# Peptides against a protein of PDB entry 4IGA, part 80

Target 1, 116 residues: chain A of PDB entry 4IGA
Amino acid sequence: KRVLIVDDAAFMRMMLKDIITKAGYEVAGEATNGREAVEKYKELKPDIVTMDITMPEMNGIDAIKEIMKIDPNAKIIVCSAMGQQAMVIEAIKAGAKDFIVKPFQPSRVVEALNKV

## One batch from the design tools (peptide; made by RFdiffusion4, then SolubleMPNN)

Design b1_p22_8_s3 (from b1_p22_8, 12 letters changed)
Fold by OpenDDE base, seed 2:
Structure b1_p22_8_s3 (fold): chain B 116 residues (1-116), chain A 22 residues (1-22)
Amino acid sequence: as target 1 above (116 residues)
Amino acid sequence: MELEEALKRKKEQLEMALKALE
């Protein structure tokens, strides 16, 4: 399966790329904000998206909503430092399949990838 | 640990609720 990695932090994208590839998944591409994420989703048609929340241009919640409009079956895993219950609920309502709080263990990401 | 469990329960409940509304 192919994964689109969305995060404004280059380090985080690098980390996720490493985790994803080592887990046997392919990285479809990367996006640095929500607007780019939507564009890349249309372009790359990934199987899974890892989505940050706090990003410039467009935040992750809005990106999730837009992607879900494009593909109601999109598999989006949120990866965010904002682990408040309210944010988790908001992400799920938007369409996220899972929510991973930063900092996270690689195994948590792999588990999420395997379950969606 | 307790927070993670609580979040998991809320997630599952919410997903079920959303599915029921489809």
Scores: peptide ipSAE 0.023, ipTM 0.554, DockQ to the pose 0.028
Fold by OpenDDE base, seed 4:
Structure b1_p22_8_s3 (fold): chain B 116 residues (1-116), chain A 22 residues (1-22)
Amino acid sequence: as target 1 above (116 residues)
Amino acid sequence: MELEEALKRKKEQLEMALKALE
């Protein structure tokens, strides 16, 4: 399966890329904000998306909503430091399949990838 | 990890609730 990695932090994208590839998944591409994520989703048609929340231009919640309009079957895993109840609720309502709180164990990401 | 598991349980509960409302 192919994964689109969305995070404004280069270090986080690098970390996720390492975890994803070691788990046997292919990286379809990367995005640095929500607007880019939507465009990359349309272009690449990834099987899975890892989505940060706090990003410039467009946040992750809005990006999830836009991607779900494009593909209601999208498999989006939120990966964010913003682990408050309100944010989890908003991510779920937007269509996220899982929510991973930063900092995380690599095994947690692998579990999410395998389950969606 | 405790927070992560708690949030996972909460998410599952919310997903079930949302499905019931559809």
Scores: peptide ipSAE 0.023, ipTM 0.556, DockQ to the pose 0.029
Fold by OpenDDE base, seed 5:
Structure b1_p22_8_s3 (fold): chain B 116 residues (1-116), chain A 22 residues (1-22)
Amino acid sequence: as target 1 above (116 residues)
Amino acid sequence: MELEEALKRKKEQLEMALKALE
């Protein structure tokens, strides 16, 4: 399966890329904000998306909503430092399948990838 | 962590509710 990695932090994208590839998944591409994420989803048609929330241009919640309009069956895993209950609920309402709070262990990401 | 478990329960509950609306 192919994964689109969305995060404005280069370090975080690198970390996720390492975890994803070691778990046997392919990285379809990367995006640095929600607008790029929507564009890349249309272009690459990934099987799974890892999505940050706090990003410039367009935040992760809005990106999830736009992707779900394109593909109601999209598999989106949120990965964010904003682990407040309200944010988790908003992400799930938008269409996210899972929510991972930063900082995280690699095994948590792998579990999410395997479950969606 | 208690918070993580609470969030997991809320997630599962909401997912089930959303599925029921489809």
Scores: peptide ipSAE 0.023, ipTM 0.564, DockQ to the pose 0.029
Fold by OpenDDE base, seed 1:
Structure b1_p22_8_s3 (fold): chain B 116 residues (1-116), chain A 22 residues (1-22)
Amino acid sequence: as target 1 above (116 residues)
Amino acid sequence: MELEEALKRKKEQLEMALKALE
């Protein structure tokens, strides 16, 4: 399966890329903000998306909503430092399939990838 | 692990509730 990685932090994208590839998944591409994520989703048609929340231009919640309009069956895993219950609820309502709080263990990401 | 478990419970409850309302 192919994964689109969305995060404004280069370090985080690198970390996720390492985890994803070592787990046997392919990286479809990367995006650095929510608007870019929406466009890359259209272009790449990934099987799974890892989505940060706090990003410039467009945040992750809005990106989830836009992607879900494009593909109601999108498999989006949120990966964010903002693990408050309110944010989790908002992400799930927007259409996210899972929510991973930063900092995370690689095994948690792999579990989410395998489950969605 | 406490946070992860709490989030899992809340997520599952919300998903079930949303599905029931649809």
Scores: peptide ipSAE 0.025, ipTM 0.546, DockQ to the pose 0.028

Design b1_p22_8_s4 (from b1_p22_8, 17 letters changed)
Fold by OpenDDE base, seed 3:
Structure b1_p22_8_s4 (fold): chain B 116 residues (1-116), chain A 22 residues (1-22)
Amino acid sequence: as target 1 above (116 residues)
Amino acid sequence: SLLEEAKRRKEEAKKLAEELLK
């Protein structure tokens, strides 16, 4: 399966790329904000998306909503430093299939990839 | 401890997501 990695932090994208690759998944591409994520989703048609929340241009919640309009069956895993209950509820309501709080262990990401 | 609180928060988020997805 192919994964689109969305995060404004280059280090985080690098970390996720390493985890995803070592887990046997392919990296479809990367996006640095929500607007770019929507564009890349259309272009690459990935099987799974890892989505940050706090990003410039467009936040992760809005990106989830837009991607779900494109593909109601999209598999989006949120990876965010914002682990408040309200944020989790909002992300799941928008269509996310999991919510991972930063900092995380690689095994947590792998489990999410395998489950969605 | 700070570590225990962080771990609890992560686990709570995971459990909440699981419950909402049922």
Scores: peptide ipSAE 0.541, ipTM 0.892, DockQ to the pose 0.047
Fold by OpenDDE base, seed 2:
Structure b1_p22_8_s4 (fold): chain B 116 residues (1-116), chain A 22 residues (1-22)
Amino acid sequence: as target 1 above (116 residues)
Amino acid sequence: SLLEEAKRRKEEAKKLAEELLK
């Protein structure tokens, strides 16, 4: 399966890319903000999306909503430093299939990839 | 400790997500 990695932090994208590829998944592409995420989703049509929340231009919640409009069957895994219950609820309500709090272990990401 | 709190928060988030997805 192909994964679109969305995070404004280059280091985080690199980390996720490493985890994803080592787990046997393919990286479809990367996005640095929510607006770019939506654009790349349309272009690349990935199977899975890892989504940061706090980003410039468009936050992850809004990006999830927009992607879900495009593809109601989108598989989006949130990876965020914000572990507040309210944020988890908001992300899931928006359409996310999982919520991973940073910092995370690679196994947690792989588990999420396998379950969505 | 901060580490314990962080770990707890991660687990809580995971459990909450799982619950909401059911």
Scores: peptide ipSAE 0.618, ipTM 0.912, DockQ to the pose 0.047
Fold by OpenDDE base, seed 4:
Structure b1_p22_8_s4 (fold): chain B 116 residues (1-116), chain A 22 residues (1-22)
Amino acid sequence: as target 1 above (116 residues)
Amino acid sequence: SLLEEAKRRKEEAKKLAEELLK
């Protein structure tokens, strides 16, 4: 399966890329904000998306909503430091299939990838 | 401590997500 990685932090994208690749998944591409995430989703049609929340230009919640308009069957895993109850609820209502709170263990990411 | 609070918040968020995704 092919994964689109969305995070404004280069280090986080690198970390996720390493985890995803070692787990046997293919990295379809990367995005640094919500607008780019939507564009890359249209272009690449990935099987799975890992989505940060707090990003410039467009946040992850809005990106989830836009991607779900494009593909109601999109498989989006939120991976964010923003673990407030309201944010978790909002992400899931927007269509997220899982929510991983930072900091995380690599095994938690692999578990999420395998289950969606 | 800040560390304990961070761990608590993380676990609360995880539990909430699990409940909402059932």
Scores: peptide ipSAE 0.129, ipTM 0.667, DockQ to the pose 0.052
Fold by OpenDDE base, seed 1:
Structure b1_p22_8_s4 (fold): chain B 116 residues (1-116), chain A 22 residues (1-22)
Amino acid sequence: as target 1 above (116 residues)
Amino acid sequence: SLLEEAKRRKEEAKKLAEELLK
């Protein structure tokens, strides 16, 4: 399966890319904000999306909503900081299928990828 | 400790999210 990684932090994208690749998944591409995520989703048609919440241009909540309009069957895993419980709730209500709380263990990412 | 409190908050967030995903 192919994964689109969305996060404004280069370090986080690199970490996720390493975990995803080692777990046997393919990285479809990367996005650095919500608007780019929507565009990349249309272009790449990934099987799974890992979605950060707090990003410039467009946040992860709005990106989830836009992607769900494009593909109601999208498999989006939210990656959020510990202090953003309200945003996680909004992301799930917007259509996210799973969540990962930062900081996370690699095994948690793999579990989420296998679940969705 | 601050570390233990952070861990508790993380677990609380997980539990809340899990409820929403049921």
Scores: peptide ipSAE 0.039, ipTM 0.596, DockQ to the pose 0.070

## One batch from the design tools (peptide; made by RFdiffusion4, then SolubleMPNN)

Design b1_p23_1_s3 (from b1_p23_1, 7 letters changed)
Fold by OpenDDE base, seed 4:
Structure b1_p23_1_s3 (fold): chain B 116 residues (1-116), chain A 23 residues (1-23)
Amino acid sequence: as target 1 above (116 residues)
Amino acid sequence: MEEIEERQKEVEKLVEEVKKELE
């Protein structure tokens, strides 16, 4: 399965890329903001998306909503430092399948990838 | 490590609760 990684932080994208690859998944591509995430989803048609929330241009919640319009069956895993209850609720209601709060254990990401 | 695990468990519990409400 192919994964689109969305995060404005280069370090976080690199970390997720390592975890995803070691778990036997392929990295379809990377996006650095919500607008780019929507564009890359249309272009690459990934099987799974890892989505940050706090990003310039377009935040992760809005990106989830736009991707769900394109593909109602999209498999989106949020990965964010914004772990407040209200944000978790909003992300799941927008269509995300899971929410991983930063900092995280690599095993939590692998488990999420396997379950969505 | 313990704090990370506890935080993840709390979030996972909330995710499952919200999913049930959306069914």
Scores: peptide ipSAE 0.671, ipTM 0.923, DockQ to the pose 0.957
Fold by OpenDDE base, seed 1:
Structure b1_p23_1_s3 (fold): chain B 116 residues (1-116), chain A 23 residues (1-23)
Amino acid sequence: as target 1 above (116 residues)
Amino acid sequence: MEEIEERQKEVEKLVEEVKKELE
């Protein structure tokens, strides 16, 4: 399966890329904001998306909503430092399949990838 | 780390609760 990694932090994208690759998944591509995420989803048609929330241009919640308009069957895993209950609820209601709060253990990401 | 694991499990439970409510 191919994964689109969405995060404005280069280090976080690198970390996720390492985890995803070592787990036997392919990295379809990367996006640095929600607008790029929507564009890359259309272009690459990934099987799974990892989605940050706090990003410039377009936040992760809005990106989830736009991707779900493109593909109602999209498999989106949120990965965010904003682990407040309200944000978790909002992300799942927007269409996300899982929510991983930062900081995280690599095994949690792998479990989410395998389950979604 | 124990604190990270506990927080992750709390979020996982909330995710499942919300999913059930949306069904």
Scores: peptide ipSAE 0.669, ipTM 0.921, DockQ to the pose 0.954
Fold by OpenDDE base, seed 5:
Structure b1_p23_1_s3 (fold): chain B 116 residues (1-116), chain A 23 residues (1-23)
Amino acid sequence: as target 1 above (116 residues)
Amino acid sequence: MEEIEERQKEVEKLVEEVKKELE
C-alpha cells in the first residue's frame, strides 16, 4: 500500500518515512500543510494518509474534511502532539480512522497502518 | 516509556469510544 505523509516538520516526515518503508509500505509522497495534502491526495491517490494537525495554510482537521469529500473511503491516520480529548473526538468525527499521539513508538504507527 | 504507553492507551480508548458513538 502507498502512504501519503503529511506533516509540516521535515524531521517528522523523515521519521515517518523510515517507519513506513521499513514496515514494507511505499511512500506515495509528502505534504507540508493541509492544502498541499488535499492536492497531493488528488494527484497521488494514496491508500493511506498520515496526517498532522497543527500546520500552516490549512490544519489537519480541515484537510481530513476536504479529503473525505474527495474520497469518503479515505484511510487517514492522525499523528499529532495535540492529544487532548476534544481534538481526538474532532479528528475521528471528521473521518480519521485512528489517532496517534506524539511522541509515539514506531510499533504504534505500524499497527495503525496494518489496521486501517 | 511508560508515560508514552499510558498516553497512547488513553487515546486508543477514546478513539474506540468515539467510533462506537458514530456507528
Scores: peptide ipSAE 0.672, ipTM 0.922, DockQ to the pose 0.897
Fold by OpenDDE base, seed 3:
Structure b1_p23_1_s3 (fold): chain B 116 residues (1-116), chain A 23 residues (1-23)
Amino acid sequence: as target 1 above (116 residues)
Amino acid sequence: MEEIEERQKEVEKLVEEVKKELE
């Protein structure tokens, strides 16, 4: 399966890329903000998306909503430092399949990838 | 480490609760 990695932090994208590839998944591409995420989703048609929340241009919640309009069956895993209950609820209601709070263990990401 | 694990479990529980509510 192919994964689109969305995070404004280069180090986080690198970390996720390492985890994803070591787990046997392919990285379809990367996006640095929510607008780019929507564009890359259309272009790459990934099987899974890892989505940050706090990003410039367009936040992760809005990106989730836009991607869900494109593909109601999109498999989106949120990966964010913003683990407040309200944010988790909002992300899941927007269509995310899981929510991983930063900092995380690599195994948690792998488990999420395997379940969606 | 323990605090991180507890926070992680709380989020996981909440995710499942919300998903169940959306069914």
Scores: peptide ipSAE 0.664, ipTM 0.920, DockQ to the pose 0.871

Design b1_p23_1_s4 (from b1_p23_1, 12 letters changed)
Fold by OpenDDE base, seed 2:
Structure b1_p23_1_s4 (fold): chain B 116 residues (1-116), chain A 23 residues (1-23)
Amino acid sequence: as target 1 above (116 residues)
Amino acid sequence: MKEIEEKQKEVEELVKKVKEELK
């Protein structure tokens, strides 16, 4: 399966790329904000998206909503430092399949990838 | 470490709860 990695932090994208690749998934591409995530989703049609929340241009919640309009069957896993209850609830209600709080264990990301 | 693990568990349980409520 192919994964689109969405995070404004280059270091975090690199970390997720390493985890995803080592788990036997392919990296479809990267996006640095929610607007780019929506564009890249249309372009690449990935099987899975890892989505940050706090990003410039468009936040992760809005990106989830826009991707779900394009593809109601989208498989989105949130990976965010914003682990507040309200944010978790909002992300799942928007259509995310899981929410991983930062800092995370690599095994948690792998489990989420395997379950979506 | 314990605090991080507790937060991870809290979020996982909340995700499960919200998904059940959305059914």
Scores: peptide ipSAE 0.720, ipTM 0.941, DockQ to the pose 0.829
Fold by OpenDDE base, seed 3:
Structure b1_p23_1_s4 (fold): chain B 116 residues (1-116), chain A 23 residues (1-23)
Amino acid sequence: as target 1 above (116 residues)
Amino acid sequence: MKEIEEKQKEVEELVKKVKEELK
């Protein structure tokens, strides 16, 4: 399966890329903000998306909503430092399949990838 | 470390709860 990695932090994209590839998944591409995430989803048609929340141009919640309009069956895993209950609820209601709080263990990401 | 693990577990349980409520 192919994964689109969405995070404004280059180091986080690198970390997720390492986890994803070592787990036997392919990286479809990367996006640095929510607008780019929507564009890359249309272009690459990934099987799974890892989604940050706090990003310039468009936040992760809005990106989830826009991707779900494109593909109601989209498989989105949130990876965010914002683990507040309200944010978790909002992300899941927007269509995310899981929510992983930063900092996370690689095994948690792999488990989420395998379950979506 | 314990606080991080507790937060991870809290969020995982919340995700499960919200997903059940959306069914």
Scores: peptide ipSAE 0.719, ipTM 0.940, DockQ to the pose 0.774
Fold by OpenDDE base, seed 4:
Structure b1_p23_1_s4 (fold): chain B 116 residues (1-116), chain A 23 residues (1-23)
Amino acid sequence: as target 1 above (116 residues)
Amino acid sequence: MKEIEEKQKEVEELVKKVKEELK
């Protein structure tokens, strides 16, 4: 399966790329904000998306909503430092399949990838 | 470290709860 990685932090994208690749998944591409995430989703048609929340241009919640309009069956896993209850609820209601709070263990990401 | 693990668990439990409520 192919994964689109969405995070404004280059370090975090690199970390997720390492985890995803070592777990036997392919990286479809990367996005640095929510607008780019929507564009890359249309272009690449990934099987799974890892989505940050706090990003410039467009936040992760809005990106989830837009991707779900494109593909109601989209498999989105949130990976965010914003682990507040309201944010978790909002992300899941928007269509995210899981929410991983930063910092995370690599095994937690792999489990989420395998479950969606 | 304990606080991080506790927060991770809290979020996982909340995700499960919200997903059940959406059914």
Scores: peptide ipSAE 0.718, ipTM 0.940, DockQ to the pose 0.798
Fold by OpenDDE base, seed 1:
Structure b1_p23_1_s4 (fold): chain B 116 residues (1-116), chain A 23 residues (1-23)
Amino acid sequence: as target 1 above (116 residues)
Amino acid sequence: MKEIEEKQKEVEELVKKVKEELK
């Protein structure tokens, strides 16, 4: 399965890429903001998306909503430092399948990838 | 850290709860 990685932080994209690749998944591509995430989803048609929340241009919640309009069966895993209850609820209601709070263990990301 | 692990578990349980409520 192919994964689109969405995060404005280059080091976080690198970390996720390492975890995803070592777990036997393919990296479809990367995006640095919510607008790029929507564009890359249309272009690459990934099987799974890892989504940050706090990004320039378009935040992760809005990106989830736009991706779900394109593909109601999209499999989005949020990876965010913003672990507040309201944010978790909003992300799941927008269509995310899981929410991983930063900092996270690599095994938690792998578990989420295997479950969606 | 125990506090980080507790927050991770809290979020996991909240995700499960919200998903069940959306069915």
Scores: peptide ipSAE 0.722, ipTM 0.941, DockQ to the pose 0.828

Design b1_p23_2_s1 (from b1_p23_2, 11 letters changed)
Fold by OpenDDE base, seed 5:
Structure b1_p23_2_s1 (fold): chain B 116 residues (1-116), chain A 23 residues (1-23)
Amino acid sequence: as target 1 above (116 residues)
Amino acid sequence: MEKKIKEVIEKVEEALKELEEEL
């Protein structure tokens, strides 16, 4: 399965890319904001999206909403920081299938990838 | 803070399970 990684932090994208690749998934691409995430989703048609919440240009919740309009069956895993519980709930309401809390363990990322 | 996060996580997981059962 192919994963689109969405996070404004280069370090987070790198970490996710390493975990995703070692778990036997393919990285479809990367996006650095919610607008780019929507564009990349249209272009790449990934099987899974990892979506950061707090990004410039467009936040992760709005990106989820736009992706769900494109593909109601989109498999989005939201990535949140500690203390972002309300935004995680809103991301789930928007159509995210699972969530991961930062800092995360590789096993938790793999579990989410396998579950969706 | 961690205990409150765990409780919210459990509630989110329960809500997800309910949504999955309704789909």
Scores: peptide ipSAE 0.027, ipTM 0.554, DockQ to the pose 0.050
Fold by OpenDDE base, seed 3:
Structure b1_p23_2_s1 (fold): chain B 116 residues (1-116), chain A 23 residues (1-23)
Amino acid sequence: as target 1 above (116 residues)
Amino acid sequence: MEKKIKEVIEKVEEALKELEEEL
């Protein structure tokens, strides 16, 4: 399966890319904000999206809403920081299928990828 | 240190999972 990685932090994208690749998934591409995430989703047609919540230009929740309009079957895993419980709830209501908490363990990312 | 960090992450994930299940 192919994964689109969405995070404004280059270090986080690199970390997720390493975990995803070692787990036997393919990285379809990367996006640095919610607008780019929507564009890359259309272009790449990934099987799974890892979606950061707090991003410039367009946040992850708005990106989830737009992706779900394009593909109601989209498999989005939201990536949240500690203290973002309300934002995680909003992301789930928007159509996210699972969540991971930053800082995360590689095993938790793999579990989420396998579950969706 | 790694074991303690792991336990904290797991507790946060469990708490968020409980919130998800309440929806």
Scores: peptide ipSAE 0.027, ipTM 0.534, DockQ to the pose 0.096
Fold by OpenDDE base, seed 1:
Structure b1_p23_2_s1 (fold): chain B 116 residues (1-116), chain A 23 residues (1-23)
Amino acid sequence: as target 1 above (116 residues)
Amino acid sequence: MEKKIKEVIEKVEEALKELEEEL
C-alpha cells in the first residue's frame, strides 16, 4: 500500500517516512500543506493519507473534507498534537478513519496503517 | 508524558465509541 504523508514540518515527514518504509509500506509522496495534499491525492491516488491537523495557520480538516469529496473511500489517518481532542473529533466527523497523537511511537503508526 | 498521551487517546476513543453508538 502507498501512503501520502502530509505535514508542514520536514522533521515529521522524515520520521513518518522512516516508520512507513520500515513497516513495508511505500511512500507515494509528501505534501507540506492542505492544498498540496488535495493536489497530491488527485495526482498520486494513494491508498492511505497521514494528515497533520495541527499545522499552524492551516486547517488540515479542510483538506480532509476536500479529499473526501474526491474519494469518499479515502483512508485518512490524522496526526494531532496533545490537547487537540476537539480537532481530532472534527477530523473524524469530516471522514478520517483513525488518529495518532504526537509524540507517537512507531508501533502506533504501524497499528493505524494496518487497521485502515 | 506517556501516561498523559494514553489518557488523551482513551478519551478520544471513548468519544468515538459514543459517536458510533449514536449512529
Scores: peptide ipSAE 0.026, ipTM 0.549, DockQ to the pose 0.051
Fold by OpenDDE base, seed 4:
Structure b1_p23_2_s1 (fold): chain B 116 residues (1-116), chain A 23 residues (1-23)
Amino acid sequence: as target 1 above (116 residues)
Amino acid sequence: MEKKIKEVIEKVEEALKELEEEL
């Protein structure tokens, strides 16, 4: 399966790319904000999306809403920081299938990828 | 659909609470 990685932090995208690749998944591409995420989803048609919540220009919740309009069957895993409980709940209500809290263990990322 | 969303929300709340207690 092919994964689109969405996070404004280059370090976080690199970490996720390493975990995803070592788990035997393919990285479809990367996006740095919610607008790029929506554009890359249309272009790449990934099987799974990892979606950061707090991004400039367009946040992850708005990106989830737009992706769900394109593909109601989209498999989105939301990535959140500590203190973002309300935003994680909103992302799940918007159509996200699972969540990962930062800082995360590689095993938790792999578990989420396998379940969606 | 609503029941599945509720179950995921409950899991989010539990996991985030546990992580906050470990910090």
Scores: peptide ipSAE 0.078, ipTM 0.624, DockQ to the pose 0.359

